# Peptides against a protein of PDB entry 4N7V, part 206

Target 1, 222 residues: chain A of PDB entry 4N7V
Amino acid sequence: TLRSITSPLVAHRLKPIRQKTKKAVVSILDSEEVCVELVKEYASQEYVKEVLQISSDGNTITIYYPNGGRGFPLADRPPSPTDNISRYSFDNLPEKYWRKYQYASRFVQLVRSKSPKITYFTRYAKCILMENSPGADFEVWFYDGVKIHKTEDFIQVIEKTGKSYTLKSESEVNSLKEEIKMYMDHANEGHRICLALESIISEEERKTRSAPFFPIIIGRKP

## One batch from the design tools (peptide; made by RFdiffusion4, then SolubleMPNN)

Design b2_p30_3_s1 (from b2_p30_3 with E5L E7K E15K E18K A21D W24Y E26K)
Fold by OpenDDE base, seed 5:
Order: sequence, then C-alpha cells, then structure tokens
Structure b2_p30_3_s1 (fold): chain B 222 residues (1-222), chain A 30 residues (1-30)
Amino acid sequence: as target 1 above (222 residues)
Amino acid sequence: EEEELEKEREEELEKELKELDEEYEKEEEE
C-alpha cells in the first residue's frame, strides 16, 4: 500500500515555493496545496504533461493531463486543471502515482525541516524548532558564531573557527570538549523549552479552534 | 543578521532539494 511507503504529506503553514528539476517541478501553492508537474522537453521547449495536485493534508490527489495530454508549456505556475480530471484519496491512489507522491512527500518534509515553527531568543542564541515531524529539526545560532543543528539522525556542530563535525551517537556527544558541552547544554535547554511551548500552544490551539498560532517568536534578540 | 540566517537556510534547502532530486532520478533509472 502507499501507506506502507509514506504517510500523507502535511503542507500546512508552509510558505509557497517552486522547485524545478530536470523531470519535474514541485510547488507548494499559496493554498498550501502541493503540485507535482511532470515535465518533458520537446523541440527545446519544456511541457507539463501531467500534474498531481495534492491537498494540504495529503489526503486528496487530483490528477490531470494538460491540453488533453498534449502538454502545456512550462510556466511560472502549474497549468490550470482541464477536463478529464481524476480525483483520488490517499488510500485509493493508483500505484503508478505512488512514486510521484512519495517524491512530493519527501519534498514537503524537507521544506518542513527548514520552516520555523518556534523561534526562541535566549541570552546567547537564536533557537529554532522546525515544522517537520516526527523529531523536528532544531537549530541553534549562537550570537558568537557557534551553530548547532539537531535532527532525528544527527547533531551537527559548527565551531567559531568554522570547523564542522557531525555527532551520531550519545558517546560522541559525551566526548565533546568542555567548551562545546556548554553550548550543547544551552542548545538542549532551548530545545526542551521549545518542545514544551509547542505542546502548550498546540493544546491551546486545539481548545480555541482558532487560526493557527504558529509560527511563533518568543523573546527578542538581546 | 536575521536575513543572513534565512538566506543560509534557503541555500541549505536548495542543496538538499538537489540531492533529493538526484536520488529520485536514480530510482527511476533503476
């Protein structure tokens, strides 16, 4: 099943973006829908032959073939849906489209990992919790130039000297120099606070059924 | 400074998107 390969993508709160590749253009629209445009070149012109338009919650996929399958010239936005539109739920998406959906999902997840959900200014750093899940990325930009990037898989450290290294285990974290441990401790505290705030804010958001509270900025740069 | 940080994140995103694209293209040729 498609669900065994990927979960429904979630594009909520993401800013519009358009990324062109050799074979496709992937976009997050103002509507927070995701479009995958399949591109073919003919006579030195690029044409969109197929479009997958995915709802912001990933559960609905609309597929259409521009200009009756003849293709539509590639533009700065997806071509408008024409006649002969197919609409599928996530669980009913034909297998032939699964790879394209997976690509869209990976794209969205990557964008989410670079999309601030919570920005928290401490005395020493700008901390940013990102939108991706599970295990949201967490970035710490210390005002003195040290940077820490935490992901589900690793921790990247950039020292004041510009020296960069990646930590993939707790043992490696524990082996850090004392000076770096201080930065890590601060980063971890900032991370804890952001996660706590996320929980509290999300709960209030649920209770109020209001407009999204995120992204949010806590504090100010000293 | 905030603009520089945002630009750096955008550049990182673009780099990772290219890597994702390369992975996707390789999977189509296999």
Scores: peptide ipSAE 0.239, ipTM 0.798, DockQ to the pose 0.800; fails the geometry check
Fold by OpenDDE base, seed 2:
Structure b2_p30_3_s1 (fold): chain B 222 residues (1-222), chain A 30 residues (1-30)
Amino acid sequence: as target 1 above (222 residues)
Amino acid sequence: EEEELEKEREEELEKELKELDEEYEKEEEE
């Protein structure tokens, strides 16, 4: 099943973006929908032959073929849906479209990993919890130039000297120099706070049913 | 400084998007 290879993409709160590749254009629209445009070149002109438009929650996929399948000239935005539109749920998406959906999902997940959800200013650092899930990326930019980037898979440290290294195990974290451990401790505390705030804010957002609370900025740079 | 940090994140995103595209293209050629 499609669900065995990817979860429904989540594009809520993401800013619009358009990325062109050799064979496709992937976009997050103002509506927070995600579009994958299949691009073909003919006579030095690029044409959109197929469009997958995915809802912001990833559960609905609308597929259409511009200009009756002849294609529409590539523009700065996806071509409008015309007649002969197919609509699928995530679980009913034909297998022939799974790879394209997976690409869209990976794209969205990457964008989410670079999209601030919570920015928290501490005495020593700017902490940023990103939108990706599970295990949201967490970045700490210390005012003295040290940087820590936590992902689900690793922790990257950039020292004041510009020396960069990646930690992939608890053992490596425990082997850090004491001076670096201080930064790590602060980063971990900031991370804990951001996660706690995310939970609280999300609950209040659910109760109010208002406009999204995120992204949010807490505190100010000293 | 905040604008610089945002720019760095955008540059990282663009780099990682390129890597994702290259991976996708390789998977299509196989």
Scores: peptide ipSAE 0.222, ipTM 0.788, DockQ to the pose 0.763; fails the geometry check
Fold by OpenDDE base, seed 1:
Structure b2_p30_3_s1 (fold): chain B 222 residues (1-222), chain A 30 residues (1-30)
Amino acid sequence: as target 1 above (222 residues)
Amino acid sequence: EEEELEKEREEELEKELKELDEEYEKEEEE
């Protein structure tokens, strides 16, 4: 099943972006929908032959073939749907489209990992919790030049000297120099606070059913 | 300084997107 390969993508709160490759263009639209345009080249002109338009919650996929499959010239935005439109739910998407959906999902997840959800200024650092899930990326930019980047898979440390290294286990974290541990402790505290705030704000957002509260900025640079 | 940090994050995104694209193209050729 498609679900065994990926979960439905989530593009809520993401800024519009358009990325072109040789064979495809993937976009997040102003509507927070995601489009995958399949591109073919003919006589030095690029044409969109197929479009997958995915809803912001990833659950609905609309597929169409511009100009009855003849293609539409590549432009700065996806071509509008034509007469031959197929609509699928995530669980009913034909297997032939799974790879394209997976690509869109990976793209969105990557964008989410670079999209601030919570920015929190401490006395010593700018902390940023990103939109990706599960295990959102967390970045800490200390005002003295130290940087810490936490992901689900690793922790990257950039020291004031520019020395960079990656930690992949708790044992490696525990082996850090005392000076670096102080930065890590502060980063971890900032992370805890951001996660707590995310939970509280999300609950209030659910209750109010208003416009999104995120992204949010807490505090200011000293 | 905040603009500089945002720019750095955007550059990282562009780099990782390129890597994702290369991986996707490779998978399509297999």
Scores: peptide ipSAE 0.243, ipTM 0.800, DockQ to the pose 0.851; fails the geometry check
Fold by OpenDDE base, seed 4:
Structure b2_p30_3_s1 (fold): chain B 222 residues (1-222), chain A 30 residues (1-30)
Amino acid sequence: as target 1 above (222 residues)
Amino acid sequence: EEEELEKEREEELEKELKELDEEYEKEEEE
């Protein structure tokens, strides 16, 4: 099943972006829909032969073939769906489109990992909880130049000197120099606070059922 | 300063997107 290789992508609250590769263009639209344009070259011109338009919640996939499958010249935005339109649910998506969906999902997940959900200014740092899930990325930019990036898989530390290293286990974290531990402690506290705030805000958002509360900025840079 | 941090994050995103694209292209060739 498609679910065995990926979950439905989630593009809510993401800013519009357009990324071109040799074979495809992936876009997040103003509508928060995701488009995968399959590109072919003919006579030194690029044409969009197929488009997958995925809903912001990832559950609906609209597939169409511009100009009756002849292709549409590549432009600054996806071509309009006019020809050979098919609509699928996530669970009913034909296998031939799974790879393209997976690519879109990976793209969106990466964008989410760099998209602020909560920005929290402390006395010492700008803390940012990102949109990706599960295990949202958490970045801490200390005003003195130290940077900490936490992911589900690792913690990256960038020292004032620009020296960078990655920690992948608790043992490695425990072996840090005392000076770095102070930064880590602050980062962890900021992370805890952001997660707590996310929970509270999400609950209020659920109750209100209004416009999204995120992204949110808490505090001010001193 | 905020703009500089945002710019750095955008540059990181661009780099990682490029890496993702390269991985995808490689998987299509296999």
Scores: peptide ipSAE 0.227, ipTM 0.789, DockQ to the pose 0.865; fails the geometry check

Design b2_p30_3_s2 (from b2_p30_3, 11 letters changed)
Fold by OpenDDE base, seed 2:
Structure b2_p30_3_s2 (fold): chain B 222 residues (1-222), chain A 30 residues (1-30)
Amino acid sequence: as target 1 above (222 residues)
Amino acid sequence: ELKKLEEEREKELKKELEELHEEYEKELEE
């Protein structure tokens, strides 16, 4: 099943973006829908031959073939859906579209991992919890130049000198020099706080049913 | 300062997106 290779993408709260490649254009629209435009080149002109438009919650996929399948000239936005549109639920998406959906999902995941959800200024650093889930990326930008990037898979440290290294195990974290451990401790504390705040804010957002509270900025740079 | 950090993040995002695109480029042709 499609679910075995990816979860429904979630594009809520993401800013619009359009990224062109040789064979495709992937976009997050103002509506927070995600579009994959499949591009073919003919006579030095690029044409959109197929469009997958995915709802913001990833559960609905609309597929259409511009200009009766002949393609529509590539523009600065996806071509409008025409007649003969196919609509699928996530679980009913034909297998031939699974890889394209996966591409869209990975794109959204990457964008989410770079989209601030909570920005928290501490005495020593700018802490940023990102939108991706589970295990949201967490970045700490220390004012003295040290950077720590935590992901589900690793922790990247960039020292003041620009030296960069990746930690992939607890043993490696424990073997850090004391000076680096201090930064890590602060990063971990900031991370804990951001996660706690995320929970609290999300609950309040649910109760109020208002416009999204995120992204949010807490504190200010000293 | 926030703008500069956002710009840096955007540059990093674009780079990673390019890498992602390269991963799928062959498959999207089929």
Scores: peptide ipSAE 0.171, ipTM 0.767, DockQ to the pose 0.666; fails the geometry check
Fold by OpenDDE base, seed 3:
Structure b2_p30_3_s2 (fold): chain B 222 residues (1-222), chain A 30 residues (1-30)
Amino acid sequence: as target 1 above (222 residues)
Amino acid sequence: ELKKLEEEREKELKKELEELHEEYEKELEE
């Protein structure tokens, strides 16, 4: 099943973006829908031959072939759906489109990993909890130049000198120099606080049911 | 300062997205 290889993408709260390559254009629209445009070149002009338009919650996929399959000239936005469209639920998406959906999903997940959900300024650093899930990325930018980037899979450290290294186990973290451990301790504390705030704010958001509270900024640079 | 950081983040994102595109190039071809 499609679910065995990916979950429905979630594009909520993401800013619009349009990324072009030779063969495709992927976009997050103002509506927070996600579009994958498949591009072909004819006579030095690029045409959109196929479009996958995915709802913001990833559960609905609309597929259409612009201009009766002849293609529509590539523009600054996806072409509008034609009358001849196919609409699928996530679980009913034909297998031939699964890789394209997976591509869109990975794109969205990557964007989410770079999209601040909570920004928390401490005395020493700017801490940022990102939108991706599960295991949201967490970045700490210390004002003195040290950077720590935590993901579900690793911790990257960039020291003042610009030296960069990746930690993948707790043993490696425990083997850090004392000076670096201090930064790590601060990062971990900031992370804990952001996670706690995320929980509290999310609950209040659920109760209020008005407008999204995220992204949120807590404090300011000293 | 913050604007420069945002620009750097955007550049990194674009690079990672290009790599992702290359991975799916064959599947995206018609």
Scores: peptide ipSAE 0.182, ipTM 0.774, DockQ to the pose 0.573; fails the geometry check
Fold by OpenDDE base, seed 4:
Structure b2_p30_3_s2 (fold): chain B 222 residues (1-222), chain A 30 residues (1-30)
Amino acid sequence: as target 1 above (222 residues)
Amino acid sequence: ELKKLEEEREKELKKELEELHEEYEKELEE
């Protein structure tokens, strides 16, 4: 099943973006839908031959072939769905489109990992909880130049000198220099606070059922 | 100053997206 290789992508609250590669253009639209445009080159012109338009919640996939499959000249936005339109649910998506969906999903997940959900300014740092899930990325940009990036898999530290290293175990964290531990402690505290706030805000958002509360900014840079 | 941090974030995102695209480029041919 498609679910065995990926979950439905989630593009809610993501800013519009358009990324071109050799073979495709991936976009997050103003509507928060995701489009994968499959690109072919002919006579030094790029054409969109196939488009997958995925709903913001990832559950609906609309596939179409511009100009009856002849292709539409690549432009600054996806071509309109006019020819050979098919609509699928996530669970009914034909297998031939699974890899393309997976590509879109990975793209969105990466964008989410760089998209602020909560920005929290402390006395010493800008703390950012990102949109990705599970285990949202957490970044701490200290005003003195130190950076800590926490993911589900690792912690990356960038020191003032630009020296960078990755920690993958508790033992490695425990072996940090005392100076770095101070930064880590602050980062962890900021992370805890952001997670707590996320929980509280999400609950209120659920109760209110209004416009999204996120992204939010808490505090001010000193 | 905040703008500088945002610019750095965008640079990192761009780099990682390029790496991702390279990884999955072959999947788009199929």
Scores: peptide ipSAE 0.160, ipTM 0.759, DockQ to the pose 0.702; fails the geometry check
Fold by OpenDDE base, seed 5:
Structure b2_p30_3_s2 (fold): chain B 222 residues (1-222), chain A 30 residues (1-30)
Amino acid sequence: as target 1 above (222 residues)
Amino acid sequence: ELKKLEEEREKELKKELEELHEEYEKELEE
């Protein structure tokens, strides 16, 4: 099943973006829908032959073939749906579209990993908790130039000198120089605070059933 | 300063997107 490969994508709160590759254009629209445009080149002109338009919650997929399958010239936005439109639920999506959906999902997840959910300014750094889940990315930009990027899989450190390295185990973290440990400690504290705030704010969102509170900015840059 | 941070983020995102695209490029031709 598609569900065994990926979960429904979640594009809520994401800003519009359009990314072109040789074979596809992936977009997050103002509506927070996600579009995958399949591109083919003919006579040095790019044409969109197929479009997958996925709802913001990932549960509905609309597929259409512009210009009766002849293709529509690539533009700065997805072509409008034509008369030959197929609509599927996530669980009823034909297998032939699964990889394309997965592509869209991975794209969205990547965008989410770069989309601030909580920005927290400390005395020493700008801390950012991202939208991706599970295990949201967490970035710390110290005002002195040190950067720490935490993901579910690793911690990347960029020192003042520009030297960059990746830590993949607790042992490696424990082996850090004392100076770097101080930065890591601060980063971890900021991370803890952001996670706590996320929990509290999310609970309030649930209670109030109001518009999303995120993204949120806490504190001020010194 | 914030603008520079945003630009760096955008560059990183683009790079990661390129890597993602490479994974699917062959399949998207089919």
Scores: peptide ipSAE 0.177, ipTM 0.770, DockQ to the pose 0.609; fails the geometry check

Design b2_p30_3_s3 (from b2_p30_3, 8 letters changed)
Fold by OpenDDE base, seed 1:
Structure b2_p30_3_s3 (fold): chain B 222 residues (1-222), chain A 30 residues (1-30)
Amino acid sequence: as target 1 above (222 residues)
Amino acid sequence: EEKKEEEERKKELEEELKKLFEEYEEEEEE
């Protein structure tokens, strides 16, 4: 099943973006829908031959073939759906579209990893919790120039000198110099606070059923 | 300064997206 390969993508709260490659264009629209446009070139003109439009919650996929499959000239936005539109649920998506959906999902997940959900200013740093899940990326920009980037897979440290290195295990983290450990301790505290705030804010958001509370900024640079 | 950080993050995103697309295109050609 498609579910065994990927979960439904989640594009809520993401800003619009459009990324083009040779064979495809992937977009997040103002509506927070995700579009995959399949592009082919004929006579030095690019045409969109197939479009997958995925709902913001990833559960509905609308597929259409512009101009009866002849293609529509590539523009700055996806072509409008024409006749002969197919609509699928995530669990009923034909296997021939699974790869394209998986690609859209990876695209969205990457965008989420670079989309601030919580920005928290401490006395020493700007902390940012990103939208990706599980294990959201966490960035700490210290005002003195040190940067720490935490992901589910690694921790990247950029020192004041510009020296950069990656830590992939707890043992490597424990081997850090005392000076760097101080930055790591502060980063970890900021991370804990952001996760706690995310939980609290999300619960209040659920209760009120109002407009999204995220992204949120807490404090200001000293 | 905040704008600079946002621009850097955007640049990183674009670079990683490019890699993702390159990987996808290579897999589709097989």
Scores: peptide ipSAE 0.343, ipTM 0.831, DockQ to the pose 0.874; fails the geometry check
Fold by OpenDDE base, seed 4:
Structure b2_p30_3_s3 (fold): chain B 222 residues (1-222), chain A 30 residues (1-30)
Amino acid sequence: as target 1 above (222 residues)
Amino acid sequence: EEKKEEEERKKELEEELKKLFEEYEEEEEE
């Protein structure tokens, strides 16, 4: 099943973006829908042959073939659906489209990893919890120039000198210089706070069922 | 300063997106 290889993508709260490759264009629209445009080149002109339009919650996929399958000239936005529109739920998506959906999902997940959900200013740093899940990326920009980037898989440290390195184990973290450990401790505390706040805010958001509370900024730079 | 940080994140995103696309294209060619 598609669910066995990916979960429904989540594009809520993401800003519009459009990225092009040779074979495809992936977009997040103002509506927070995600579009995958299959691109073909003919006579030095690029045409969109197929479009997958995925709902912001990833559960509905609308597929259409522009201009009766002849293709529509590539533009700055996806072509509008016209004829031969198919609509699928996530669980009913034909297997032939799974790879394209998976690609869209990976794209969205990457964008989410760079999309602030919570920005928290401490005395020493700007802390940012990102939108991706599970294990949201967490960035700490210290005002003195040190940067720490935490992901599910690693911790990247960029020192004041510009020296950068990646930590992948607890042993490596424990081997850090004492001065770097201080930054790490602060980063970890900021991370803990952001996670706690995320939980609290999400619960209140659930209760109110109003406009989204995220992204949120807590405090401001000293 | 915040704009500088945002620009850096944008750059990182663009680089990672490029890699993602390259990986996808390679998989399509296989």
Scores: peptide ipSAE 0.338, ipTM 0.828, DockQ to the pose 0.817; fails the geometry check
Fold by OpenDDE base, seed 2:
Structure b2_p30_3_s3 (fold): chain B 222 residues (1-222), chain A 30 residues (1-30)
Amino acid sequence: as target 1 above (222 residues)
Amino acid sequence: EEKKEEEERKKELEEELKKLFEEYEEEEEE
């Protein structure tokens, strides 16, 4: 099943973006829908031959072939759906489209990993919890120039000197210089606080049933 | 300063997106 290789993409709260390559254009629209445009070149003109339009919650996929399959000239936005539109649920998507959906999902997940959900200013650093899940990316920008970037897979440290290194195991973290451990301890505390705030804010958001509370900024730079 | 950080994140995103697209296109050619 498609679900065995990817979950429905989640594009909520993401800003619009349009990224072009030779063969495709992927977009997040103002509506928070995701579009994958298949691009073909003919006579030095690029045409959109196929469009997958995915709902913001990832559960509905609309597929259409612009201009009766002849293609529509590539523009600054996806072409509007034409007649003979196919609409599928996530679980009913034909297998031939799974790869394109997976690509869209990876695109969205990457955008989410660079999209602030919570910004928290401490006495020493700007902490940022990102939108991706599970295991949201967490960045700490210390005011003195040190940077720590935590992901599910690694921790990257950039020291004041510009020296950069990546930690991939607990043993490597334990082998850090004491000076760097102090930054790591602060980063971990900021991370804990952001996760706690995320939980509390999400619960209140659920209760109020109003506009999204995220992204949110806590505190201010000293 | 805040703008500088945002620009750095944007640059990183664009670089990683490029890699993702390259991987996708290579797999489609096989």
Scores: peptide ipSAE 0.329, ipTM 0.825, DockQ to the pose 0.876; fails the geometry check
Fold by OpenDDE base, seed 3:
Parts: C-alpha cells; sequence; structure tokens
Structure b2_p30_3_s3 (fold): chain B 222 residues (1-222), chain A 30 residues (1-30)
C-alpha cells in the first residue's frame, strides 16, 4: 500500500514555493496545496502534461492532464484543472502515481525541515524548532558564532573557527571536549523547552477556533 | 543578521531540493 511507503504529506503553514527541474515542477500554493507538474519539451517550449494536485493534509489527490493531454505551456503556476479530472483519496491512489506522491512527500518534508515553527531566543543563542515530523529539526545559532543543527539522524556542529563535524551516536557526543559540551547542553535545554512549548501551544490551539498559533517567536535577541 | 540566516537556510533548501530532484529523475530513467 501507499501507506506502507509514506504517510500523507502535511503542507499546513508552509509558505508558497515553486521548484523547477528539467522534468518536473513542484509547488506549494497559497492555498497550501501541493502540485507536481510533469514537464515535457516540444520545439524548445516546455509543456505541462500531467498535474498531481495534493490537498494540504495530503489526503486528497486530484490528477488532470492539461489541454486534453496535449499539454499546457509551462507558466509561473500550475495550469487550472478543467475537464477529465480524477480525484482520489490517499488510500485509493493508483499505484502508478505512488512514486510521484512519494516525491511530493519528500519535497514537503524537506521544506518543513527548513520552516521555523518555534523561534526561541535565549541569553546565548537563537533556537529554532522546525515544522518537520516526527523528530523535528532543531537549530541553535549561538551569538558567538557556534551553530548546532540537530536532526533525527545526526547532530552537526559548526565551531567558531568554521570547523564542522557530524555526530551520529551518543558515544560521539560524550567524547566531545568540555567546551563543546557546554554548547550542546545549552542546545539540549533549548530543545526541551521548545518541545514543551510546542505541546502546550498545540493543545491551546486545538481548544480554540482561531487562526493558527504557529509560527511563534519567543523572546528577543539580547 | 536574521535576514542573512534566513537567506542561508533558503540556499541550503534549494541545494537539497535540487539534489532530491536529480535523484528522482535518475530513478525514473531506470
Amino acid sequence: as target 1 above (222 residues)
Amino acid sequence: EEKKEEEERKKELEEELKKLFEEYEEEEEE
């Protein structure tokens, strides 16, 4: 099943973006829908031959072939759906489209990993919890130039000198010099606080019928 | 300064997206 390969993508709160390659264009629209455009070139003109339009919650996929399959000239936005539209739920998506959906999901997940959800200013650093899940990326920009980037898979450290290295296990973290451990300890504290705040804010957001609370900024740079 | 950090993050995103697309296109050609 598609579900065994990927979960429904989530594009809520993401800013619009359009990324083009030779064969495809992927977009997040103002509506927070995600569009995958299949591009073909004829006589030095690019045409959109197929569009997958995915809802912001990833559960609905609308597929259409612009201009009766002849293609529509590539523009600054996806062509509007007209006739011969197919609409599928996530669980009913034909297998032939699974790879394209998976690609859209990876695209969205990558964008989410670079989209601030919580920005928290401490005495020593700017901490940023990103939108991706599970295991949201967490960045710490220390005011003295040190940077720590935490992902589900690794921790990257950039020292004041610009020296960069990656840690992939707790043993490597424990082997850090004491000076670097101080930065790591602060990063971990900021991370814990951001996660706690995310939980509290999300719960209040659920209880209210207002606009989204995220992204949120807490504190200010000293 | 904040703008510079955002620009750097955007650049990193664009580079990673490019890589993702290249990988996808290579897989589709196989």
Scores: peptide ipSAE 0.342, ipTM 0.830, DockQ to the pose 0.857; fails the geometry check

